# Peptides against a protein of PDB entry 6O8C: the designs that were tried, part 29

Target 1, 262 residues: chain A of PDB entry 6O8C
Amino acid sequence: VGLRYEKISLPKIHPRYDLDGDASMAKAVTGVVCYACRTASTLLLYQELMRKGVRWLVELVKDDYNETVHKKTEVVITLDFCIRNIEKTVKVYEKLMKVNLEAAELGEISDIHTKLLRLSSSQGTIESSLQDISSRLSPGGLLADTWAHQEGTHPRDRNVEKLQVLLNCITEIYYQFKKDKAERRLAYNEEQIHKFDKQKLYYHATKAMSHFSEECVRKYEAFKDKSEEWMRKMLHLRKQLLSLTNQCFDIEEEVSKYQDYT

## One batch from the design tools (peptide; made by RFdiffusion4, then SolubleMPNN)

Design b1_p10_8_s1 (from b1_p10_8 with E1M S6K)
Fold by OpenDDE base, seed 2:
Structure b1_p10_8_s1 (fold): chain B 262 residues (1-262), chain A 10 residues (1-10)
Amino acid sequence: as target 1 above (262 residues)
Amino acid sequence: MEEYLKSLGE
């Protein structure tokens, strides 16, 4: 999961003045830093898309939660109604027993009453589970999406732009080195400029790669790791909600069997 | 990266 990128490193920069070698080196450096820019852009895009996905998933799970709560409430109402009716029936039969009716029917109704009370007790567990889920989804909860806004790289960091500036400087030097190579030999002043530009190229390149590694790659990896963990937890939570919903349906079905006695 | 390097010419 996540974007794969190649580990890149700067080519060796030789201190010796060599027009051919310097041009080749500069070309390679340009390529590496260009790759870094593109990779940084791609990593940023991925994170932005993931942030959208996170927000979407949060809303989806909240909807699932609300549906489960609704179903639970419905079942509770139905169950309570059934219990009240059975209790009334029990009272009627108890009165009839005083008038010499057999106790067999009363026993059956009492058993149903007991079963319904057990079902009612299970609702407490479901409620507790829903409360736990609600707590986890709440602001500051374990499944809060605040990390998505904090971790990783953001457009406001302007990492791609910063790298692009450095790339532009490097590219300019590369083109000059290409021209220098074509000259085969430089005058003293131009040679000195070439040497200074080589130092500048090194400076820009190292700065670019450092920025890429520390501000782009590292932060992306942290974001990726957190996103994976969070997604796993969210998936698990959705499964829990589904389980709770199914439990509500099971209870409802069981209660429906006794509605004829009401 | 290699493709880009090629595009830069010699």
Scores: peptide ipSAE 0.028, ipTM 0.731, DockQ to the pose 0.038
Fold by OpenDDE base, seed 5:
Structure b1_p10_8_s1 (fold): chain B 262 residues (1-262), chain A 10 residues (1-10)
Amino acid sequence: as target 1 above (262 residues)
Amino acid sequence: MEEYLKSLGE
């Protein structure tokens, strides 16, 4: 999961003065750094899109949470109503028992009352679970999305622009080396300039690759890892909410069986 | 049920 990119490395730079070899090397270096620039841009875009996705998912899960809370509330009201009615019924039958009436029915009603109380107690566990979920989703909670704003690369880092500057320098040297190659032989002064430019090219290339690796790739990988972990946890939480909702439906269904006694 | 219970109480 995530954006795939090819591992890139600089070609070997030979210390020997060779116009043909140097031109070829410079071309290769230009290509590598160009790829780094494009990759950095793509990685940045991916992260920005992922951040949007994270925000979207947070809102979705919050909606799920609210729906579950509403359903739970509905069930609690229904259950409490049923319990109160059964309790009234129990009291009536207890009075009737004093007159030796309806002894068998009292036992049944009492059993129903006991079952309803058990269902009511189970609501406590649902409430506790909802509170846990709420705490996890709250600011500073375990599932907070603060990491999405901290991890990875951002447009403000201007990594692509920094790499582009280095690429421009490298490209300029490459074009000069193409010209040098076409000359087949350079005068002494031009040869010395060529040698110095080769050193500059090496410097720029190394700097570009280091920046790409440390400031783009590494941070992207960290972002990716955190995003995957967070996403997994969020999806699990969503499943938990669904489970809680189903439990509410189960309780509601059970309560409906006793409505005839109310 | 309420009607039945009421009838039993009469």
Scores: peptide ipSAE 0.000, ipTM 0.288, DockQ to the pose 0.002
Fold by OpenDDE base, seed 4:
Structure b1_p10_8_s1 (fold): chain B 262 residues (1-262), chain A 10 residues (1-10)
Amino acid sequence: as target 1 above (262 residues)
Amino acid sequence: MEEYLKSLGE
């Protein structure tokens, strides 16, 4: 689901002084580190977009929750009203029954009352489920989005910029090595400088790759894993909310059948 | 990578 990137590695750096080989090696290193910079930037962008998506989804689910709660409340009010009216009717018929009147009707009304009470009981289950969902969505809950702010890489980390600095250093050495290659032969002092620059190039390259791996890729992967897990749970929760909403509609529909008795 | 190298004249 996450961004795919190619695994990169530095080319082998030979210790031997070779102007042609060193220029070629430096070119390759420059390319690899350049790719790392671009990849790091892309990974960062992906994470930032995902964070926005996470926030959006949280708000969406909260809205769904609120709508479900509202619907549940509406149904409870309607149901309670219906129950009260039926209970009044039952009492009237019970009095009539004492004089041996309307026995069949009393039975029917009593059955309706029993059904309504069962529906009312189911509302308790819905309420419990909503409370559970609320707790999961609350700050500190199991579905809190705090991980999105903590995990992964952030613009403030300046990882791309740090890599770019190293890339610039490497690129500079590469250009020098191109010049050195063009000279075919270097004087002793220039040769020594070339050798030292080669060591510097190695140092910068390894530092760049280490930083890329440890501070960019690893953290990205952690973010990705958490995001996938969280998204799965959120989608499941949304389905639960939908189910609860449907249950409320079902109850409302059932209650509507008995409105003529109230 | 290749585009960058091209931009460098390589």
Scores: peptide ipSAE 0.028, ipTM 0.741, DockQ to the pose 0.034; fails the geometry check
Fold by OpenDDE base, seed 3:
Structure b1_p10_8_s1 (fold): chain B 262 residues (1-262), chain A 10 residues (1-10)
Amino acid sequence: as target 1 above (262 residues)
Amino acid sequence: MEEYLKSLGE
């Protein structure tokens, strides 16, 4: 989802010298750039929080992975034990068959053995899946979180501070324009200064908005898109791990049915 | 616009 923000634009700046109009325009510009500063700060904060969330999720998934590996190992041990016991039993019954005592039971035990071997073969698939997951989670893997440090904006970029400097300059001009308006009429030299300040205001405002759009908003959107994609993949991975865990439980349950024969 | 504003400031 991400943060929602309103698209902002600078008001029209009229070239005509008008003390009332210029003061009003300067006020509006100040407001817009102020909003940009606040928005940039909020977007930055959001990204920092998301980065924390990403790190947290990585650890969570790693834990899930380790648990699944542990369960798989447990099942493999149990299954191998059962197979060995059944094989011993088969050998005993084969010897007894030489005396014609237990032919019917041998068939049942052999069937169990075959079933256990099939279960054992499925462990290879689980192992392969776990290896794939491990590779995806490894450094440099497809689900590496390095993008979180590369995409978006960071405190080190000092975007908010840069915008704030520009806002300060704009605000100063606005306050001067308020004073100029109060004077109702300016002397020639003061009028010239006012006109130059208006140019400066335009320069600072456009610079601020350009910086906001290109260095804050655009990068944020890229980060957001990347984070959503990554998050979806991670959640899918968790589901895969859960599925593998359940498969291990299913195998364990199936093996438990044959414990009386082992 | 900037160039125009500069011209007005001269």
Scores: peptide ipSAE 0.017, ipTM 0.585, DockQ to the pose 0.470

Design b1_p10_8_s2 (from b1_p10_8, 4 letters changed)
Fold by OpenDDE base, seed 5:
Structure b1_p10_8_s2 (fold): chain B 262 residues (1-262), chain A 10 residues (1-10)
Amino acid sequence: as target 1 above (262 residues)
Amino acid sequence: MEDYLNSLGK
């Protein structure tokens, strides 16, 4: 899960003046920093897409929750109706017994009543579970999506643009080193400039890689870890909702067995 | 059954 990227490192920069070596090194550095820019852009895009996905998933789970609550309500109404009917039946049989009429089914009806009351008590457990789920999904709850806005990198950070600026500086030096190589030999002044540019190249490259590592990769990894954890919890929550829905269906089915007594 | 029980209760 998550975007895979290759671990990149800068080539070794030798202090010795060497036109061929310096051109080759500069080319390699340009390539590495270019890769960093592209990677940073891709990582940013991934995070933005994930944020959209998170919002979508939250909405989906809320819909699942509402459906479960609706089903529970239906079952409660049905169960309560059945209980009331059974209670009326019990009262009728009790009256019949008082007038010396034999009611062979009184015991069975009483047992059904007891079973229905047990089912009714289980509804309280379902309700408490739904309340717990609701609390977890609420603002400030354990499954709040605030992390998606806090963690990772954002377009407003302008990390890609910052890296691109450094890449441009590096690329300019590379092109100069390519020209220097073509000259085969430089005059004293040009040689000194080449040496200074080499130092600048090192500075820009190290700055770019540090920025990439600390402000792009590290933050992305943190975002990735949080997203994976959160998504796992959300999927588990959906399973819990499904379980509660199934429990409601089970209760409804059980109640339907006693409809002949109503 | 409910109808029958109601009839007996009257």
Scores: peptide ipSAE 0.000, ipTM 0.333, DockQ to the pose 0.003
Fold by OpenDDE base, seed 4:
Structure b1_p10_8_s2 (fold): chain B 262 residues (1-262), chain A 10 residues (1-10)
Amino acid sequence: as target 1 above (262 residues)
Amino acid sequence: MEDYLNSLGK
């Protein structure tokens, strides 16, 4: 879930000299650019928090993976031990069978051996799945978190600071326009300065909004989209790991039933 | 002024 922000646009700037209108326009522009600055800051903060969350989740999933691998290894050792013991027993009974003894018991033990071998085969599938997961989590893998460091906006970009500089310039002009409005009439030279400042205001405002749109919003949206996709894949991977862990427990439980025969 | 600008940025 990404941050919702309102789409903002600059008010129309009328070319006509009007002290009241220009002051009102400048006030509105100041408000819009101020909102852009605050929004940019919020978007940046969100991304930084998300990056921390991504790193945390990666470590969590790695821990889950390691736990699953550990459990698998434990089960493999137990299963192999059980298989070896059953095989020894089978060999003993096969020798006895040559003397026509214990035919029914040999059949039962052979069936257990077959079941254990099937369980062992399932371990191969679990291993392949774990290898796939490992490859996806590895550096350069499909679920690597490199995108989190590359996409979006970063504090080092100083986008908020750049916008703040423009906002300061705009605010200064707004205050001057407020003073100009209070004078009701300006001398010719002051009027010319007012007109030039109005052009500067427009320039700064346009630059601020373009920077906000292109360097803040667009990059944020790209980051958001990638984060959502990545998060979905990571959650799915965690479910896969849980499934594999449960399969290991199931095998362990099944093997425990035959420990009395080993 | 800061209060006003802060109010506009909400």
Scores: peptide ipSAE 0.031, ipTM 0.739, DockQ to the pose 0.029; fails the geometry check
Fold by OpenDDE base, seed 3:
Structure b1_p10_8_s2 (fold): chain B 262 residues (1-262), chain A 10 residues (1-10)
Amino acid sequence: as target 1 above (262 residues)
Amino acid sequence: MEDYLNSLGK
């Protein structure tokens, strides 16, 4: 998951004065930096959308958790009620056994009681699992979304704007080099300006590419990696919640089998 | 990129 982009590099810049070559080089540089600017914008947009998605998913999973907790609570109440009723029944039959009555029924009811107690004990495991999930979802937990705000690039970084400024400078030089090329030969002063502008172009280009690589691409990749890891963990957690929910339903179904005895 | 470069050349 993530946006695919092409790795870009600056063309080779020859130190030799060549009006045709310099114009061609400047055109290529302009294209590369333009691509970097657009890519940076796209990467930023992607990250912002992902941040929104992360927040949405967190709320969704919290809702799922609360629903599971509610179901668990419902089942516990039902189970406890059933156990209490069976215990009362057992006591009645135990009294009847003193006169050698209802021995078979007492055995059956006692077995049911034992089964219900086993089901009740399993609730402890479910509770522990829910607590673990809660801790992971809590602020500072392993599934906290703080990384989404810390990692990657942000609009406040103004990376796109910074790249655009450099692109504008480069584009201006390119247009000048295009004019210079059309002149075929420059006067001495214009030639010196051309050489100086070529150095400026190189400076702006390298600055742009360094900024793009270090402040845009690198940070994006870090964000992407963390997002993928986090999403995997969240998916696993949702599966765990589903499993716990199913366990609650299973217990509820088992309890329903014994309601006739209560 | 090519489209942008073409737009600049015009």
Scores: peptide ipSAE 0.036, ipTM 0.743, DockQ to the pose 0.034
Fold by OpenDDE base, seed 1:
Structure b1_p10_8_s2 (fold): chain B 262 residues (1-262), chain A 10 residues (1-10)
Amino acid sequence: as target 1 above (262 residues)
Amino acid sequence: MEDYLNSLGK
């Protein structure tokens, strides 16, 4: 998971004055920094889309949680109703037993009562699990999405714009170097200007690549790692919710077997 | 990147 990009590096910049070589070098540098700009933009877009996805998934999981809670509540009501009815039946049979009647039936009903109470106790475990899940999803919980707003790069950082400014400076020098190359030979003053521009190009390029690596790539990787970890945990939580829902269905089915006795 | 470099060369 995550956007794949190629690792880029600046070409070697030779200190020697060479109009042909300098033009070629400047072209290559322009290309590399241009790629950095585009990559930075793409990485930013990816992160913004992921943030939207994270928010969407949080809402989805909350819905799953609410559905599970609803189902649990339904089962609790049904189970409690069944228990109350069985208890009434037990009392009736106990009265009849005083007349030496229905002893066998009383035993069976009592066993059912015991089984239902066991099922009722299991509801406590489900409740505890739901509370745990709720705590994890709550603000400040282990599955809070605050990291999505903190990690990575953001539009407000203006990284792409900063890189673009540097690219513009580099591109201007490149175009000048193309002209210089076409002249084949420069006068002394123009040669000195060319040399100074070459130093400027190096400065801008180095600054661009440093910014790209430190402020774009590194932060993106951190965001990616955090998002993957969080996503795995969220998916696991959804599975837990499904398991709890299934447990509720199992209990409901078991209770239905005893409804004929009530 | 190559396509961009080619575009700059023209």
Scores: peptide ipSAE 0.036, ipTM 0.738, DockQ to the pose 0.036

Design b1_p10_8_s3 (from b1_p10_8, 3 letters changed)
Fold by OpenDDE base, seed 2:
Order: C-alpha cells, then structure tokens, then sequence
Structure b1_p10_8_s3 (fold): chain B 262 residues (1-262), chain A 10 residues (1-10)
C-alpha cells in the first residue's frame, strides 16, 4: 500500500505576448509547482514513516525468532529426558524378561521408544529451518533492511527545499504578471522585461517538474516497490516461524503422553 | 488539485 497522488503536468505556454493570458498561465504554473512541492513533502514523509515501520518489524520478527528458538530448546531438553528414561526402562524390562514373562509390556515400551526417536529426528529439521531463517535475517541476508536506507528520497536530499526555491521564483513572476495585467499596456522596456520573465518562468517551471519527476516520484516508486516485496517476504517468514513454533508444541504434547512411563 | 488552484487565486 502506497500513497496515491495525481499525475500533474504544466499547462501549455503560449509564445505570444498577452498580458491577460500570461497572468493566467503564470497562476496555473504556480499552482502545479506548488502541488509538486506538497506532494514531494508527503512522499518523503511516507518513506520516513515506512523506514521506521521496517525497523520496527525487523525487531518484532527477531523477537519471534528468539521465542521460537527458546521453545525449541525447551522441547529438545524435555524430549531427550524422556528418551533417556524410556531407554532405562527398556533395559530394566529386558533384564526382567529373562526371569519373568513380561514380553507384552516390553513391546509397548519399545514402541514408545521408537515413536520418541521419530520425534527427535524432526527436531533436526526444525533446527535447519531456524538456521535458514537466521541467515536470512542476518546482515547481508535476503531480508536485510539495508535497502530502506538506500532507496527512495531522504531529508538530506533537500528535494522539497529545492522545489520551494523554484516555486518562490515562479510566484514572484506571477505577482509581477498580475501587476502587468493591471497596467493593460506596457512601455517597450517593460514589455521586454515581461517577455524575459516569461522565459524565466518557463525555465524554473520545467526545472521544478523535471526534478519532481526524476528525483521525487521515480525514487519514491522504486522505494515503494522494494518495500512491498520485502514486506511480503517478512510476513511469510513470520508465518514460517509460527509454523515451527506450533510443531514444537505438537511435539511437547506428544511427549507429555509418555511422561507417565518415566 | 483544482481546489488548490482556486485557493491560490485568493
């Protein structure tokens, strides 16, 4: 999900000298560039907020990972303890069977032992999965957040400030054109100044819109695309962690059934 | 955007 903004373009600038037309054109240009400034500011704010969100999510996922590792460790200890106890029991029953007919009981305990060993083997798979997740979250991993610091626009770029400077120049010319319009007719020298100012207006406006498009919008779109991709991957990873946690709980529950034999 | 343009005319 990203910010929606309107596609804007500069109005057509007529080359012909027209005091009324030039004033109206200058007004429109001022509006467009002003919108660009505001939009650029909003896009920057969005990116900064997203960067904070990314950092927050990374920490959250790390916490989830640590909890999963902790749970896995707990289950391993419990399972190993249970296996050791069952193995001791098996040895005792094997000795007793030499003296007494307890073959049925020994068979049952042996089956439990086999089941526990299967559960223990699954722990290796969980460990491998956790290691993979850890590698992905590590610096330089596939889910590293370094892109968030590199991609997009940053306050240090001062894009909004640069646009504002151009907007100020444009606005000044616009106000002059309003005055010129009020005069209805200009002297030759003033007319020449008006024509030069019109060229300056065009120059500033074009520069502003180019900067907005190339430095603000394009970089924002790139940031947005990367953020969406990264976010999907992170959410998937969280689901994987949850799955691993559930597997640990399932194993713990199964082991609890056999604790009465130990 | 159009509303913003109108606000500039004041």
Amino acid sequence: as target 1 above (262 residues)
Amino acid sequence: FEEYLKSLGK
Scores: peptide ipSAE 0.030, ipTM 0.679, DockQ to the pose 0.035; fails the geometry check
Fold by OpenDDE base, seed 4:
Structure b1_p10_8_s3 (fold): chain B 262 residues (1-262), chain A 10 residues (1-10)
Amino acid sequence: as target 1 above (262 residues)
Amino acid sequence: FEEYLKSLGK
């Protein structure tokens, strides 16, 4: 899970003045920093897509929750209705027992009543579980999506743009070094400028790669790890909701067995 | 899942 990218490093910069070597080095540096820019952009895009997915999943789970609550409510109503009907039936048969009628049936109905009351008690557990899920999904809950807006890199950070500026500076020096190479030999002043530009190149490249590693890659990895953890928890929660829904259906099915007595 | 998320982002 996650975007795969290659770990890149700057080429070795030789301190010796060498027009051919410096041009080649500058080309390599340009390539590395260019890759960093592209990678940073891709990593940012990935995170933005993941944030969209997170929001989508939150809404989906909320919908599932509401559906489960609705189903639970329906089952409670049905169960309560069945219990009331059985209680009425029990009363009728108790009256009949006073005149020595329907003794066997009364025992059976009484057992059904007891079973229904047990089912009613289980509804309390379901309710508690739903409340727990609601609390986890609520703002500030354990499954809040606030982390998605905090972790990782964001467009507002302008990381790609910052890297691009450095890349532009590096590229400019590279093109100058190509020209210098073509001259084969530079005058003293031009040589000094070349040496100075080489230092600038090193500075820009180092700054770019440090920024890339510390502000782009590191934060991306943190975001990725957090997203995986959060996603696992959300999937588990969905399974819990499904389990609760199934329990509601099971209760409904059990109640339906006794409808003939109501 | 990542492929699915990518599809949603389009």
Scores: peptide ipSAE 0.018, ipTM 0.632, DockQ to the pose 0.012
Fold by OpenDDE base, seed 3:
Structure b1_p10_8_s3 (fold): chain B 262 residues (1-262), chain A 10 residues (1-10)
Amino acid sequence: as target 1 above (262 residues)
Amino acid sequence: FEEYLKSLGK
């Protein structure tokens, strides 16, 4: 998962004045920094898309949660109704027992009552689990998506734009070096300018690559790691919700078996 | 990457 990018590095910059070599070097530097710009843009785009995905998944899980809560509530109502009916029946049979009637039936109904109470206790566990899930999904919870807004790079950081500015400076020097190369020989003053521009090129290039590595790549990797961890947790939570839903259905099915006694 | 560098021209 995640975008793969090639490791890039600046070429060696030789201090010696060489019009051909300097033009070639400048070309290579331009290429490297250009690649960095494009890569930074791609990494940013990926993160933005992932943020959208995170938001989408949060909403999906919230919907799942709400559906589970609804189902749980339905089952609780049904179960409680059944329990009440059975309790009424138990009372009737207890009265009949006073006159020595229906002893066997009373035992059966009492057993059903006991089973229903067990189901009711399991409902409590489901409720507790749902509350835990709600807590985890709530703001400040363990599965909050606040990290998505904090980690990684953002358009507001203007990293791509900053790199582009440096690339523009580098490109200008490269084109000048191409012209210098075409001249084959420079006058003393022009030679000094060339040497100075070479230093500028180095400065811009190193600044660009440092920015790319520290502010783009590193932050992207951190974002990627956090996103993967968070995603795994969210998927696990969805499975938990599904399990709880299934438990509700199981309870409902079990209760339906005793409706004939009510 | 090398192909890209070539595309920049001489």
Scores: peptide ipSAE 0.029, ipTM 0.666, DockQ to the pose 0.038
Fold by OpenDDE base, seed 5:
Structure b1_p10_8_s3 (fold): chain B 262 residues (1-262), chain A 10 residues (1-10)
Amino acid sequence: as target 1 above (262 residues)
Amino acid sequence: FEEYLKSLGK
């Protein structure tokens, strides 16, 4: 998971004055820094999309949670109603037995009552699990999405723009070096300017690559790692919710078997 | 069944 990018490095810059070599070197440097700009933009876009996805997923899971809570509540009401009805029936049969009337069905009804009470006791476990999930999803919980806002690179950092400025400077020097190459030989003053521009090129390129590595790539990798960890936890939580939902359905199905006794 | 019990006054 994540974007793949190539590790790039600046070409070697020779100290000697060579118009052909310098033009070629400048072209290569321009290419490398251009790649860095594009890559930085792509990495930023990925992170922004991921942040949107994270927010979306949080809302989705909250909806799932609410649905599960609703289902649990419904089952509790149904189960309690069934228990009350069975208890009334048990009392009637017990009274009949006290008056020496045959109550052959009392044993069966009592067994049903016991089973329903066991089902009712399981509701506490479901409730506890739901509370745990709620706490994890709550602000400050283990599944909080605050990391998505804090980690990685952001548009406000203007990393792409900063790199673009450096690229523009480098490109300008490259085009000048192309012109210099076309002249074949430069006057003394022009030669000195060329040498200074070469130093500037190196400075801009180094600055660009350092910025790219430290402020773009490194932060992206950190964001990626955290996103993967968080995503695994969220998926696990969704599975837990599904399990709880299924437990509610199972209880509802079991209760439905005894509705004929009401 | 509950309806039957009601009919019996129980």
Scores: peptide ipSAE 0.000, ipTM 0.281, DockQ to the pose 0.003

